# Designs tried in a protein design run: peptides against a protein of PDB entry 4IGA. Part 123

Target 1, 116 residues: chain A of PDB entry 4IGA
Amino acid sequence: KRVLIVDDAAFMRMMLKDIITKAGYEVAGEATNGREAVEKYKELKPDIVTMDITMPEMNGIDAIKEIMKIDPNAKIIVCSAMGQQAMVIEAIKAGAKDFIVKPFQPSRVVEALNKV

## One batch from the design tools (peptide; made by RFdiffusion4, then SolubleMPNN)

Design b1_p30_7_s3 (from b1_p30_7, 9 letters changed)
Fold by OpenDDE base, seed 4:
Structure b1_p30_7_s3 (fold): chain B 116 residues (1-116), chain A 30 residues (1-30)
Amino acid sequence: as target 1 above (116 residues)
Amino acid sequence: SREELLREMEEARERRDDEEMVRLARKLLE
């Protein structure tokens, strides 16, 4: 399965890329903001998306909604910071299939990938 | 421990110390 990684933080994308690859998944590509995420989803047609919803400059919820319009069966895993419970709830309402809380261990990411 | 690394990462995040974040991330993923 191919994964699109969305996060504005370079170190986080790096971490996720490593985890995803070591878990036997393929990285379809990366996006640094919600708009790019939507564009890359159309282009790459990934099987799974990891979506940061705590990006300071853009609401990841909107990106989820747009992707769900493109593909109602999109498999989106939300990445959220501690204290963003409300945003996680909104992401789930928007169609996210799972969530992981930052900071996270690799095993939790793998669990989410396998679940969706 | 992994738990200690995660705590250190959170502290580095609060300081916006990108270099330390990357270092700790790599160590966590070893």
Scores: peptide ipSAE 0.021, ipTM 0.451, DockQ to the pose 0.031
Fold by OpenDDE base, seed 3:
Structure b1_p30_7_s3 (fold): chain B 116 residues (1-116), chain A 30 residues (1-30)
Amino acid sequence: as target 1 above (116 residues)
Amino acid sequence: SREELLREMEEARERRDDEEMVRLARKLLE
């Protein structure tokens, strides 16, 4: 399966890329913001999306909603810091299939990937 | 129900109960 990684932090994208690749998944691509995430979803048609919703000046929920409009069966895993409880709730309402709390262990990421 | 879980999550949020938020979220996504 191919994974689109969405996070504004380069180090986080790199970390996820490492975990995802070692788990036997393919990285379809990367996005650094919500608009790019939607564009990349259309372009790459990934199987799974990891979506950061902790980006300081961006509403990651909007990206989820837009992707779900494109593909109601999209498999979106939210990556969030505990402290963004409201955003997690909104992400779930928007159609997220799982969530990972930062900081996370690689095994938790793999679990989420395998579950969705 | 889904609706009840969401309500409980909102209540947990209001109480700033992070552990309960996580528990409920996981249950909702099962």
Scores: peptide ipSAE 0.235, ipTM 0.794, DockQ to the pose 0.166
Fold by OpenDDE base, seed 2:
Structure b1_p30_7_s3 (fold): chain B 116 residues (1-116), chain A 30 residues (1-30)
Amino acid sequence: as target 1 above (116 residues)
Amino acid sequence: SREELLREMEEARERRDDEEMVRLARKLLE
């Protein structure tokens, strides 16, 4: 399966890329904001999306909603920090299939990838 | 039910109970 990684932080994208690749998944591409995420989803048609909802420039909720309009069967795993309770709830309502709390263990990411 | 879990999550949010939020969210997404 191919994964689109969405996070404004280069370090986080690198970490996720390492985990995803070692778990036997392919990285379809990367996006650094919600708008780019939507564009990349259309272009790459990934099987799974990891979506940061703690991005300072733009929250991931709108990106989730737009992706779900494109593909109602999209498999989106949300990544969020503690203290973002409202955003987690909104992400689930928007159609997220799973969520990961930062900081996370690699095994938790793999579990989410295998589940969706 | 899904609706009940979402309500409990809102209650946990009001209490700023992150641990309960995580527990309920995992249950909701099972």
Scores: peptide ipSAE 0.226, ipTM 0.787, DockQ to the pose 0.168
Fold by OpenDDE base, seed 1:
Structure b1_p30_7_s3 (fold): chain B 116 residues (1-116), chain A 30 residues (1-30)
Amino acid sequence: as target 1 above (116 residues)
Amino acid sequence: SREELLREMEEARERRDDEEMVRLARKLLE
């Protein structure tokens, strides 16, 4: 399966890329913001999306909603800090299939990938 | 139901009950 990684932090994208690749998944591509995420989803048609919703000055929920409009069957895993409880709820309402709490362990990421 | 779980999540949010938030979210996403 192919995964689109969405995070504004290069370090986080690199970390997720390593975990995803070692778990036997293919990285379809990367996005650094919500707008890019939507465009990359259209272009790459990934099987799974990891979406950071704790990006400062950026609402990752909007990206989820737009992707779900494009593909109602999209499989989006949300990455969030526990301090952003409202956004986690909104992400689930928007159609997220799973969530990962930061800081996370690699095994938790793999579990989410296998579940969706 | 989904609606009931979402309501309980909002209540847990108001209490800042992180453990319950995680539990309910996992249940909702089963």
Scores: peptide ipSAE 0.231, ipTM 0.792, DockQ to the pose 0.168

Design b1_p30_7_s4 (from b1_p30_7, 10 letters changed)
Fold by OpenDDE base, seed 3:
Order: structure tokens, then sequence, then C-alpha cells
Structure b1_p30_7_s4 (fold): chain B 116 residues (1-116), chain A 30 residues (1-30)
């Protein structure tokens, strides 16, 4: 399966890419904000999306809403910082399938990828 | 299970049941 990685932090995208590829998944591409995430979803048609919440240009919640308009069956895993429970709930309401809290263990990421 | 909660969330979303969506989301976070 192919994964679109969305995070404004280059180091986070790097870490996720490493985890995802070592788990046997393919990285479809990367996005650095919510607006780019929506465009990349249209372009790449990934199987799974890892979505950061707090990003410039467009936040992850709004990106989820827009992606769900494009594909109601989108498989989105939210990656949230500690203390963002309310925003995670909002992301789930918007259509996200699961959530991962930063900092995370690689096994937790793999678990989420396998379950969505 | 988490999978059951996720399925129920999808159903609640399709039905536009906001109250149920919030309830299920909270359960996922427990």
Amino acid sequence: as target 1 above (116 residues)
Amino acid sequence: SREELQAQMAEARAARDDEKMVELARKLLE
C-alpha cells in the first residue's frame, strides 16, 4: 500500500518515511501543509494518509474535511502532539480513522497502518 | 474493540449523528 505523509516538519516526515518503508509500505509522496495535502491526494491517490494537525496554510482538520469530500473512503491516520485531545476528537469527527500521539513508537505507527 | 468503534463511527457519520460521533470518538481516546 502507498502512504501520503503530511507534516510541516521535515524531520517528522523523515522519521515517518523510515518507519513506513521498513514496515513494507511505499511512500506515495509528502506534503508540508493541508493545502498541499489535498492537492497531493488528488494527484497521487494514496491508500493511506498520515496527517499532522497544526500546519501553516491549512491545518490538518480542514485538510481531512476536504479530502473526505474528494474520497469519502479515505484512510487517514492523525498524528497529534501531546495535549491535543480536543483536536483529535474533531479530526475523528471529520473522518479520520485513527490517531497516533507524538512522540510515538514505530510499532504504534505500524499498528495503525495495518488496521485502517 | 477499536475496530468496532471505528465502524460505528463510520455509521454515525453517514447518519450525521453528531452526538453519537462525539461519544464514539471519546471512547476511542480512552
Scores: peptide ipSAE 0.020, ipTM 0.410, DockQ to the pose 0.090
Fold by OpenDDE base, seed 5:
Structure b1_p30_7_s4 (fold): chain B 116 residues (1-116), chain A 30 residues (1-30)
Amino acid sequence: as target 1 above (116 residues)
Amino acid sequence: SREELQAQMAEARAARDDEKMVELARKLLE
């Protein structure tokens, strides 16, 4: 399966890319904000999206909503930080299938990828 | 050590030093 990684932090994208690749998944591409995420989803047609909800410039909620309009069966895993419970709830309501809390263990990421 | 890496990452994050964060993340994944 192919994964689109969305996170404004280069180090986080690198970490996720490493985990995803070592788990046997393919990285379809990367996005650094919500707008880019939507465009990359259209372009790359990934099987799974990891979506950073704690992006300071643009939260991932609107990106999730737009992706769900494009593909109601999209598989989106939200990445959040501590204290973002309300936003995680909104993300799930918007259509996200699962969530991961930072800091995360690689096994938790893999578990989420396998289950969505 | 892991503790040292974590401390350095916290410092780099506070300084908004993305390049340093990438470097430290790389070390974390080794």
Scores: peptide ipSAE 0.020, ipTM 0.468, DockQ to the pose 0.025
Fold by OpenDDE base, seed 2:
Structure b1_p30_7_s4 (fold): chain B 116 residues (1-116), chain A 30 residues (1-30)
Amino acid sequence: as target 1 above (116 residues)
Amino acid sequence: SREELQAQMAEARAARDDEKMVELARKLLE
């Protein structure tokens, strides 16, 4: 399966890329904000999306809503920071399948990828 | 289980039951 990684932090993208590839998944591509995430989803048609919530230009919740308009069967895993419970709830309502709280263990990421 | 909650969320989403979605999301956060 191919994964689109969305996060404004280069370090986070690199870490997720490492975890995803070691778990046997393929990285379809990367996006650094919500608008780019929507564009990359159309272009790459990934099987799974890891979506950061707090990003410049366009946040992850809005990106989820736009992606769900394109593909109502999209498989999106939200990556949230501590203290963002309300935002996670809104992301789930918008269509996200699961969520992971930062900082996270690699095994938790793999679990989410396997279950969506 | 977590898998059961995810399945229930999928059903609630299909039914557009926002109240149920919030309830299930809170359970996942516990």
Scores: peptide ipSAE 0.018, ipTM 0.479, DockQ to the pose 0.094
Fold by OpenDDE base, seed 4:
Structure b1_p30_7_s4 (fold): chain B 116 residues (1-116), chain A 30 residues (1-30)
Amino acid sequence: as target 1 above (116 residues)
Amino acid sequence: SREELQAQMAEARAARDDEKMVELARKLLE
């Protein structure tokens, strides 16, 4: 399966890329903000999206909503910071299938990928 | 109740139990 990684932090994208590839998944591409995520989803048609919703300058919730308009069956795993309970609930309401909390263990990421 | 679910979610978050948080979040949306 092919994964689109969305996070404004280069380090986080690198870490996720390492985890995803070592788990036997393919990285379809990367996005650094919500608008780019929507564009990349249309372009790459990934099987799974990892979506940061605590991006400093853009909320990932809106990106989820737009992707769900394009593909109601999109498989989005949200990445959230500790203490963002309300945003996690909103992300799930918007259509996210699962979420992981930063800082996460690689095994948790793999578990989420395998289950969606 | 909603308050009980919210409290449980806070505990799950403190324990970093993501699976439990997802379960509780879905229940909160029902």
Scores: peptide ipSAE 0.164, ipTM 0.628, DockQ to the pose 0.847; fails the geometry check

Design b1_p30_8_s1 (from b1_p30_8, 17 letters changed)
Fold by OpenDDE base, seed 5:
Formats: C-alpha cells, sequence, structure tokens
Structure b1_p30_8_s1 (fold): chain B 116 residues (1-116), chain A 30 residues (1-30)
C-alpha cells in the first residue's frame, strides 16, 4: 500500500517515512500543509494518508473533509500533538480512521496502518 | 433522520473513546 505523509515538520515527515518504509509500505509522496495534501491526494491517489492537524494554509481537519469529498473511502490516520478528546472527536467526525498522539512509538503507527 | 444522526454521533464517540484509551496507554508505555 502507498502512503501520503502530511506534516509541516520536515523531521516528522522523515520519521514517518522511516516507520512506513520499514513496515513494508510505500511512500506515495509528502505534503507540508492541508492544501498540498488535498492536491497530492488527487494526484497520487494514495491508499493511506497520515495527517497532521496544526498546519499553515489549511489545517488537518479541513484537509480531511476535503479529501473525504474527493474519496469517501479515504483511509486517513491523524498524527498530532493535539490529542485532547474534542480534537479526536472532530477528526473522527471529519472521516479519520485513527488518531495517533505525538510523541508516539513506531508500533502505534504500524498498527494503525495495518488496521485501516 | 434524527435517530440516524444520534446513532452516528454515538458511534463517533465510542470510536473516539477507544482511540483515547489506546493513546493514553501509548503515552504511559513511552
Amino acid sequence: as target 1 above (116 residues)
Amino acid sequence: EKEKKEKEEKEIKEKAEKILKENEKEKEEA
């Protein structure tokens, strides 16, 4: 399966890329904000998206909503430092399949990838 | 329609609760 990695932090994208690759997934591409994520989703048609929430231009919640309009079957895993109940509910309501809080262990990401 | 929305909201809440529990476990084990 191919994964689109969405995070404004280069180090986080690198970390996720390492985890995803070591788990036997392919990296479809990267995005640095929610607008780019929507564009890359259309272009690359990834099987899975890892999505940050706090990003410039367009936040992750709005990006999830826009991706779900494009593909109602999109498989989106949120990865965010904002792990509070309200944010988790909003992400799931928007269409996310899982929500991983930062900092996380690689195993948590791999489990999420395998479940979606 | 109202019953459908209530069911969907409940399902979202239950899913969120499971995720929150898993994330709390992850934080404790980290």
Scores: peptide ipSAE 0.559, ipTM 0.871, DockQ to the pose 0.940
Fold by OpenDDE base, seed 3:
Structure b1_p30_8_s1 (fold): chain B 116 residues (1-116), chain A 30 residues (1-30)
Amino acid sequence: as target 1 above (116 residues)
Amino acid sequence: EKEKKEKEEKEIKEKAEKILKENEKEKEEA
């Protein structure tokens, strides 16, 4: 399966890329904000998306909503430092399948990838 | 329609609660 990695932080994208690759998944591409994420989703048609919330241009919640309009079957895993109850509810309501809080262990990401 | 919406909101809340519980465990282990 191919994964689109969405995060404004280069180090986080690198970390996720390492985890995803070591778990036997392919990296479809990367996006640095929510607008780019929507564009890359259309272009690459990934099987899974890892989505940050706090990004410039467009936040992750809005990106989830836009991707779900494109593909109601999209498999989106949120990965964010903002693990508050309200944010988790909002992400799930928007269409996310899971929500991983930063900092995380690699196993948590792998489990999420395997479940979607 | 109202009952359907209430059911969906409940399911979202239950899923979120499960995730929050899992994330608390993750935070303790990380």
Scores: peptide ipSAE 0.547, ipTM 0.869, DockQ to the pose 0.800
Fold by OpenDDE base, seed 1:
Structure b1_p30_8_s1 (fold): chain B 116 residues (1-116), chain A 30 residues (1-30)
Amino acid sequence: as target 1 above (116 residues)
Amino acid sequence: EKEKKEKEEKEIKEKAEKILKENEKEKEEA
């Protein structure tokens, strides 16, 4: 399966890329904001998306909503430092399948990838 | 339609609660 990694932080994208590839998944591409995420989803048609929430141009919640309009079967895993109840509810309501809070262990990401 | 929305909201809350509990456990191990 191919994964689109969405995060404004280069370090976080690198970390997720390492976890994803070591788990036997392919990285389809990267995006640095929600607008790029929507564009890359259309272009690359990934099997899974890892999505940050706090990003410039377009936040992760809005990006989830736009991707779900394109593909109602999209498999989106949120990875965010904003693990508050309200944010988790909003992400799930928008269409996310899971929500991983930062900092996380690699095993948590792998479990989420395998479950969606 | 109202009952359907209430059911959907309940399911979202229940899923969110499970995720929150899992994330709490993960934070203790991280």
Scores: peptide ipSAE 0.546, ipTM 0.866, DockQ to the pose 0.810
Fold by OpenDDE base, seed 4:
Structure b1_p30_8_s1 (fold): chain B 116 residues (1-116), chain A 30 residues (1-30)
Amino acid sequence: as target 1 above (116 residues)
Amino acid sequence: EKEKKEKEEKEIKEKAEKILKENEKEKEEA
């Protein structure tokens, strides 16, 4: 399966890329904000998306909503430092399949990838 | 239908609660 990685932090994208590839998944591409995520989703048609919430131009919640309009079957895993109940509810309501809080263990990401 | 919307909102909350509990367990192991 191919994964689109969405995070404004280059370090986080690198870390997720390492986890994803070691787990036997392919990296479809990367995006640095929600607008790029929507564009890259259309371009690459990934099987899975890892999505940050706090990004410039377009936040992760809005990006989830836009991707779900394009593909109601999109498999989106949120990875965010904003792990509070309200944000988790909002992400799931928007269409996310899972929500991983930063900092996280690699195993948590792998489990999420395998479940979607 | 209000009842259908309320059911969907409950299902979202239940899923969110499950995720929150899983994340709490992960933090304890980290």
Scores: peptide ipSAE 0.552, ipTM 0.868, DockQ to the pose 0.953

Design b1_p30_8_s2 (from b1_p30_8, 17 letters changed)
Fold by OpenDDE base, seed 1:
Structure b1_p30_8_s2 (fold): chain B 116 residues (1-116), chain A 30 residues (1-30)
Amino acid sequence: as target 1 above (116 residues)
Amino acid sequence: MEEEKEKEEKEIKEKAEEILKRNEEEAAKA
């Protein structure tokens, strides 16, 4: 399966890329903000998306909503430092399938990838 | 429908609670 990685931090995208690749998944591409994420989703048609929340231009919640309008069957895993109950609820309400809190262990990401 | 919206909201909250518990388990291992 192909994964689109969305995060404004280059270091975090590198970390996720390493985890995803070692787990046997293909990286479809990368996005650095919510608007780019929506554009890349249309272009690449990935099987899975990893999504940050706090990003410039467009935040992750809005990006989830826009992607879900394009593809109601989109498989989105949130990866965020903001692990508060209210934020998790909001992400799931928007259409996310899982929510991983930073910092995370690779096994947590792999489990999420395999489950969606 | 209000009943459908309430059901959907409940399901979202339940899913969120499952995720929160899983994340707490990960934090406890650290």
Scores: peptide ipSAE 0.603, ipTM 0.886, DockQ to the pose 0.844
Fold by OpenDDE base, seed 4:
Structure b1_p30_8_s2 (fold): chain B 116 residues (1-116), chain A 30 residues (1-30)
Amino acid sequence: as target 1 above (116 residues)
Amino acid sequence: MEEEKEKEEKEIKEKAEEILKRNEEEAAKA
């Protein structure tokens, strides 16, 4: 399966790329904000998306909503430092399948990838 | 329509609770 990685932090994208590839998944591409995420989703048609919330241009919640309009079957895993109950609920309402809180262990990401 | 919305909200809440629980377990391992 192919994964689109969305995070404004280059370090986080690199970390996720390492985790994803070591778990036997392919990285479809990367995006640095919500607008790029939507564009890359259309272009690459990934099987899974890892989505940050706090990004410039377009936040992760809005990106989830836009991607779900494009593909109601999109498999989106949120990875965010903002793990509050309200944010988790908002992400699930938007269409996310999971919500991982930063900092995380690789096993948590792998588990999420395998379950969606 | 109202009943369907209430059902959807319950499902979202249940899913969120499951995720929050898993995240608590993850935090305990860190």
Scores: peptide ipSAE 0.605, ipTM 0.887, DockQ to the pose 0.932
Fold by OpenDDE base, seed 3:
Structure b1_p30_8_s2 (fold): chain B 116 residues (1-116), chain A 30 residues (1-30)
Amino acid sequence: as target 1 above (116 residues)
Amino acid sequence: MEEEKEKEEKEIKEKAEEILKRNEEEAAKA
């Protein structure tokens, strides 16, 4: 399966890339904000998306909503430093399948990838 | 329409609660 990695932090994208590839998944591509995420989803048609919330241009919640309009069957896993109950509810309402809080263990990401 | 919206909201809340519980369990293991 192919994964689109969405995060404004280069370090975080590198970390996720390492976890994803070691778990036997392919990286479809990367995006640095919500607008790029929507564009890359249309272009690459990934099987799974890892999505940050706090990004410039377009935040992760809005990106989830736009991707779900393109593909109602999209598999989106949120990875965010903001783990509050209200944010989790908002992400799930938007269409996310899971929500991982930063900092995270690699095993938590792998489990989420395997479950969606 | 109202009953359908209430059902969807309940399902979202239940899924969010499951995820929050899983994240708490993960934090407790650390």
Scores: peptide ipSAE 0.603, ipTM 0.886, DockQ to the pose 0.840
Fold by OpenDDE base, seed 5:
Structure b1_p30_8_s2 (fold): chain B 116 residues (1-116), chain A 30 residues (1-30)
Amino acid sequence: as target 1 above (116 residues)
Amino acid sequence: MEEEKEKEEKEIKEKAEEILKRNEEEAAKA
């Protein structure tokens, strides 16, 4: 399976790339904001998306909504520092399948990847 | 339609609770 990694922080993208690759997944590509994420989703047609929430240009919630318009079967895992109940609910309502809070352990990400 | 919306909201809340619980467990291990 191919994963699109979406995060404005280069370090986080690198970390996720390492986790995803070691777990036997392929990295389809990377995006640094929500607009780029939507564009890359259309282009790459990934099997899974890891999505940050706090990003410039377009936040992760809006990106989820736009991706779900493109592909209602999109598999989106949120990875965010904002783990409040309200944010989790909002992400799931938008179409996310899981929500991982930063900082996270690799096993949590792998579990999410395997579940979706 | 209202009943369907209520069911959807319930499912969202249940999913959220499950995720929140898992994340709390993860945080406790850190």
Scores: peptide ipSAE 0.611, ipTM 0.890, DockQ to the pose 0.944

Design b1_p30_8_s3 (from b1_p30_8, 17 letters changed)
Fold by OpenDDE base, seed 5:
Structure b1_p30_8_s3 (fold): chain B 116 residues (1-116), chain A 30 residues (1-30)
Amino acid sequence: as target 1 above (116 residues)
Amino acid sequence: MEEEKEKEEKEIKEKAEKILKENEEAFKEA
């Protein structure tokens, strides 16, 4: 399966890329904000998206909503430092399948990838 | 419609709580 990695932090994208590839997944591409994520989703048609929340231009919640308009079957895993219950609820309402709080363990990411 | 919305909100809340618990457990067990 192919994964689109969305995070404004280069180090986080690198970390996720390492985890994803070691788990036997392919990285479809990367995005640095929600707008780019939506465009990359259209272009790449990834199987899975890892989505940050706090990003410039467009936040992750809005990006989820827009991606879900494009593909109601999109498989989006949120990865965010904003681990408040309210934010998790908001992400799920938007269409996210899972929510991983930063900092996280690689095993948690792999588990999420395997379950969606 | 309101009752359906309330049920959906409850289900989402329960899912959120489960996710948060799973995150905590994953972090502690590693």
Scores: peptide ipSAE 0.604, ipTM 0.882, DockQ to the pose 0.876
Fold by OpenDDE base, seed 4:
Structure b1_p30_8_s3 (fold): chain B 116 residues (1-116), chain A 30 residues (1-30)
Amino acid sequence: as target 1 above (116 residues)
Amino acid sequence: MEEEKEKEEKEIKEKAEKILKENEEAFKEA
């Protein structure tokens, strides 16, 4: 399966790329904000998306909503430091399948990838 | 209609709580 990694932090994208590839998944591409995420989703047609929430231009919640309009079957895993219940609820309402709170264990990401 | 909306909101809340619990468990297993 191919994964689109969305995060404004280069370090986080690198970390996720390492975890994803070691888990036997392919990285389809990267995006640095929600607008780029929507564009890259259309371009790359990934199987899975890892999505940050706090990003410039377009936040992760709005990006999830836009991707879900394009593909109602999109498999989106949120990865965010904003792990409060209200944000998790908002992400699920938008269409996210899972929500990983930063900082996280690599195993948690692998489990999420395997589950969606 | 209102009852159905409330039911959906409860289901989302339950899913959110499950996800948060799973995050906590992941740290315990490490």
Scores: peptide ipSAE 0.597, ipTM 0.879, DockQ to the pose 0.828
Fold by OpenDDE base, seed 1:
Structure b1_p30_8_s3 (fold): chain B 116 residues (1-116), chain A 30 residues (1-30)
Amino acid sequence: as target 1 above (116 residues)
Amino acid sequence: MEEEKEKEEKEIKEKAEKILKENEEAFKEA
């Protein structure tokens, strides 16, 4: 399966890339904001998306909504430091399948990838 | 419909609570 990694932080994208590849998944590409994420989703048609919430240009919640318009079967895993219940509810309401709070254990990311 | 919206919101809340618990358990078991 191919994964699109969305996060404005280069270090976080590198970390997720390492976890994803070691788990036997392929990285389809990367995006640095929500607008780029929507564009890359259309272009690459990944099997899974990891999505940050707090990003410039377009936040992760809006990006989830736009991706779900393109593909109602999109498999989106949120990965964010904003781990409050209200934010998790908003992400699930938007269409996310899972929500991982930063900082996270690599095993939690692998588990999420395997479940979607 | 109002009843459908309330049911959907309840299900989303329950899913969110489950996800939050799973995140906490992942740290305890690591």
Scores: peptide ipSAE 0.590, ipTM 0.876, DockQ to the pose 0.853
Fold by OpenDDE base, seed 3:
Order: C-alpha cells, then sequence, then structure tokens
Structure b1_p30_8_s3 (fold): chain B 116 residues (1-116), chain A 30 residues (1-30)
C-alpha cells in the first residue's frame, strides 16, 4: 500500500517515511501543508494518508474535509502534537480513521497503518 | 433532528475516547 505523508516539518516527514518503509509500505509522496495534501491526494491517489494538523496555508482538519469530498473512502491517520480530546473529536468528525499523538512510538504508527 | 445530532456526537465522542485510550496503551506497551 502507498502512503501520502503530510507534515510541515521535514524531520517529521523523514521520521514517518522511515517507519512507513520499514513496515513494508511505499511512500506515495509528501505534502508540507493542507493545500498540497489535497493536490497530492488527487494526483497520487494514495491508499493511506498520514495527516498533521498544525500547518500553514491549510490546516489538517480542513485538508481531511477536502480529501473526504474527493474520496469518501479515504484512509486518513492523523499524526499531531495536539492530542487533546477536542481535537481528536474534530478530526473524527472531519473523517479521520485514527489519531496518533506526537511524540509517538513507531509501533503505534505501524498498528494504525495495518488497521485502516 | 436534534436527537440524531446528539446520537452522532455521542458516537464520535466514544470513538475519540477509544482512540485516546489506545494511544495511552500503546505508550505503556512500548
Amino acid sequence: as target 1 above (116 residues)
Amino acid sequence: MEEEKEKEEKEIKEKAEKILKENEEAFKEA
């Protein structure tokens, strides 16, 4: 399966790329903000998206909503430092399948990838 | 309409609580 990695932080994208590839998944591409995420989703049609919340241009919640308009069956895993219940609720309302809090264990990411 | 919204909100809240619990458990197991 192919994963689109969305995060404004280069180090986080690199970390996720390492975890994803070691878990036997392919990286479809990367996006640095919500607008790029929507564009890349249309372009690459990934099987799974890892989505940050706090990003410039367009935040992760809005990106989730736009991706869900494109593909109601999109498999979006949020990965964010904003791990409070209210944010998790907002992500689920938007269409996210899972929510991983930063900092995270690699195993949690792998479990999320395998579950969606 | 209001009852339906309340039900949906409750289901989302329950899912969120489950996810939060799963995250906590994952940290404990690692």
Scores: peptide ipSAE 0.585, ipTM 0.876, DockQ to the pose 0.837

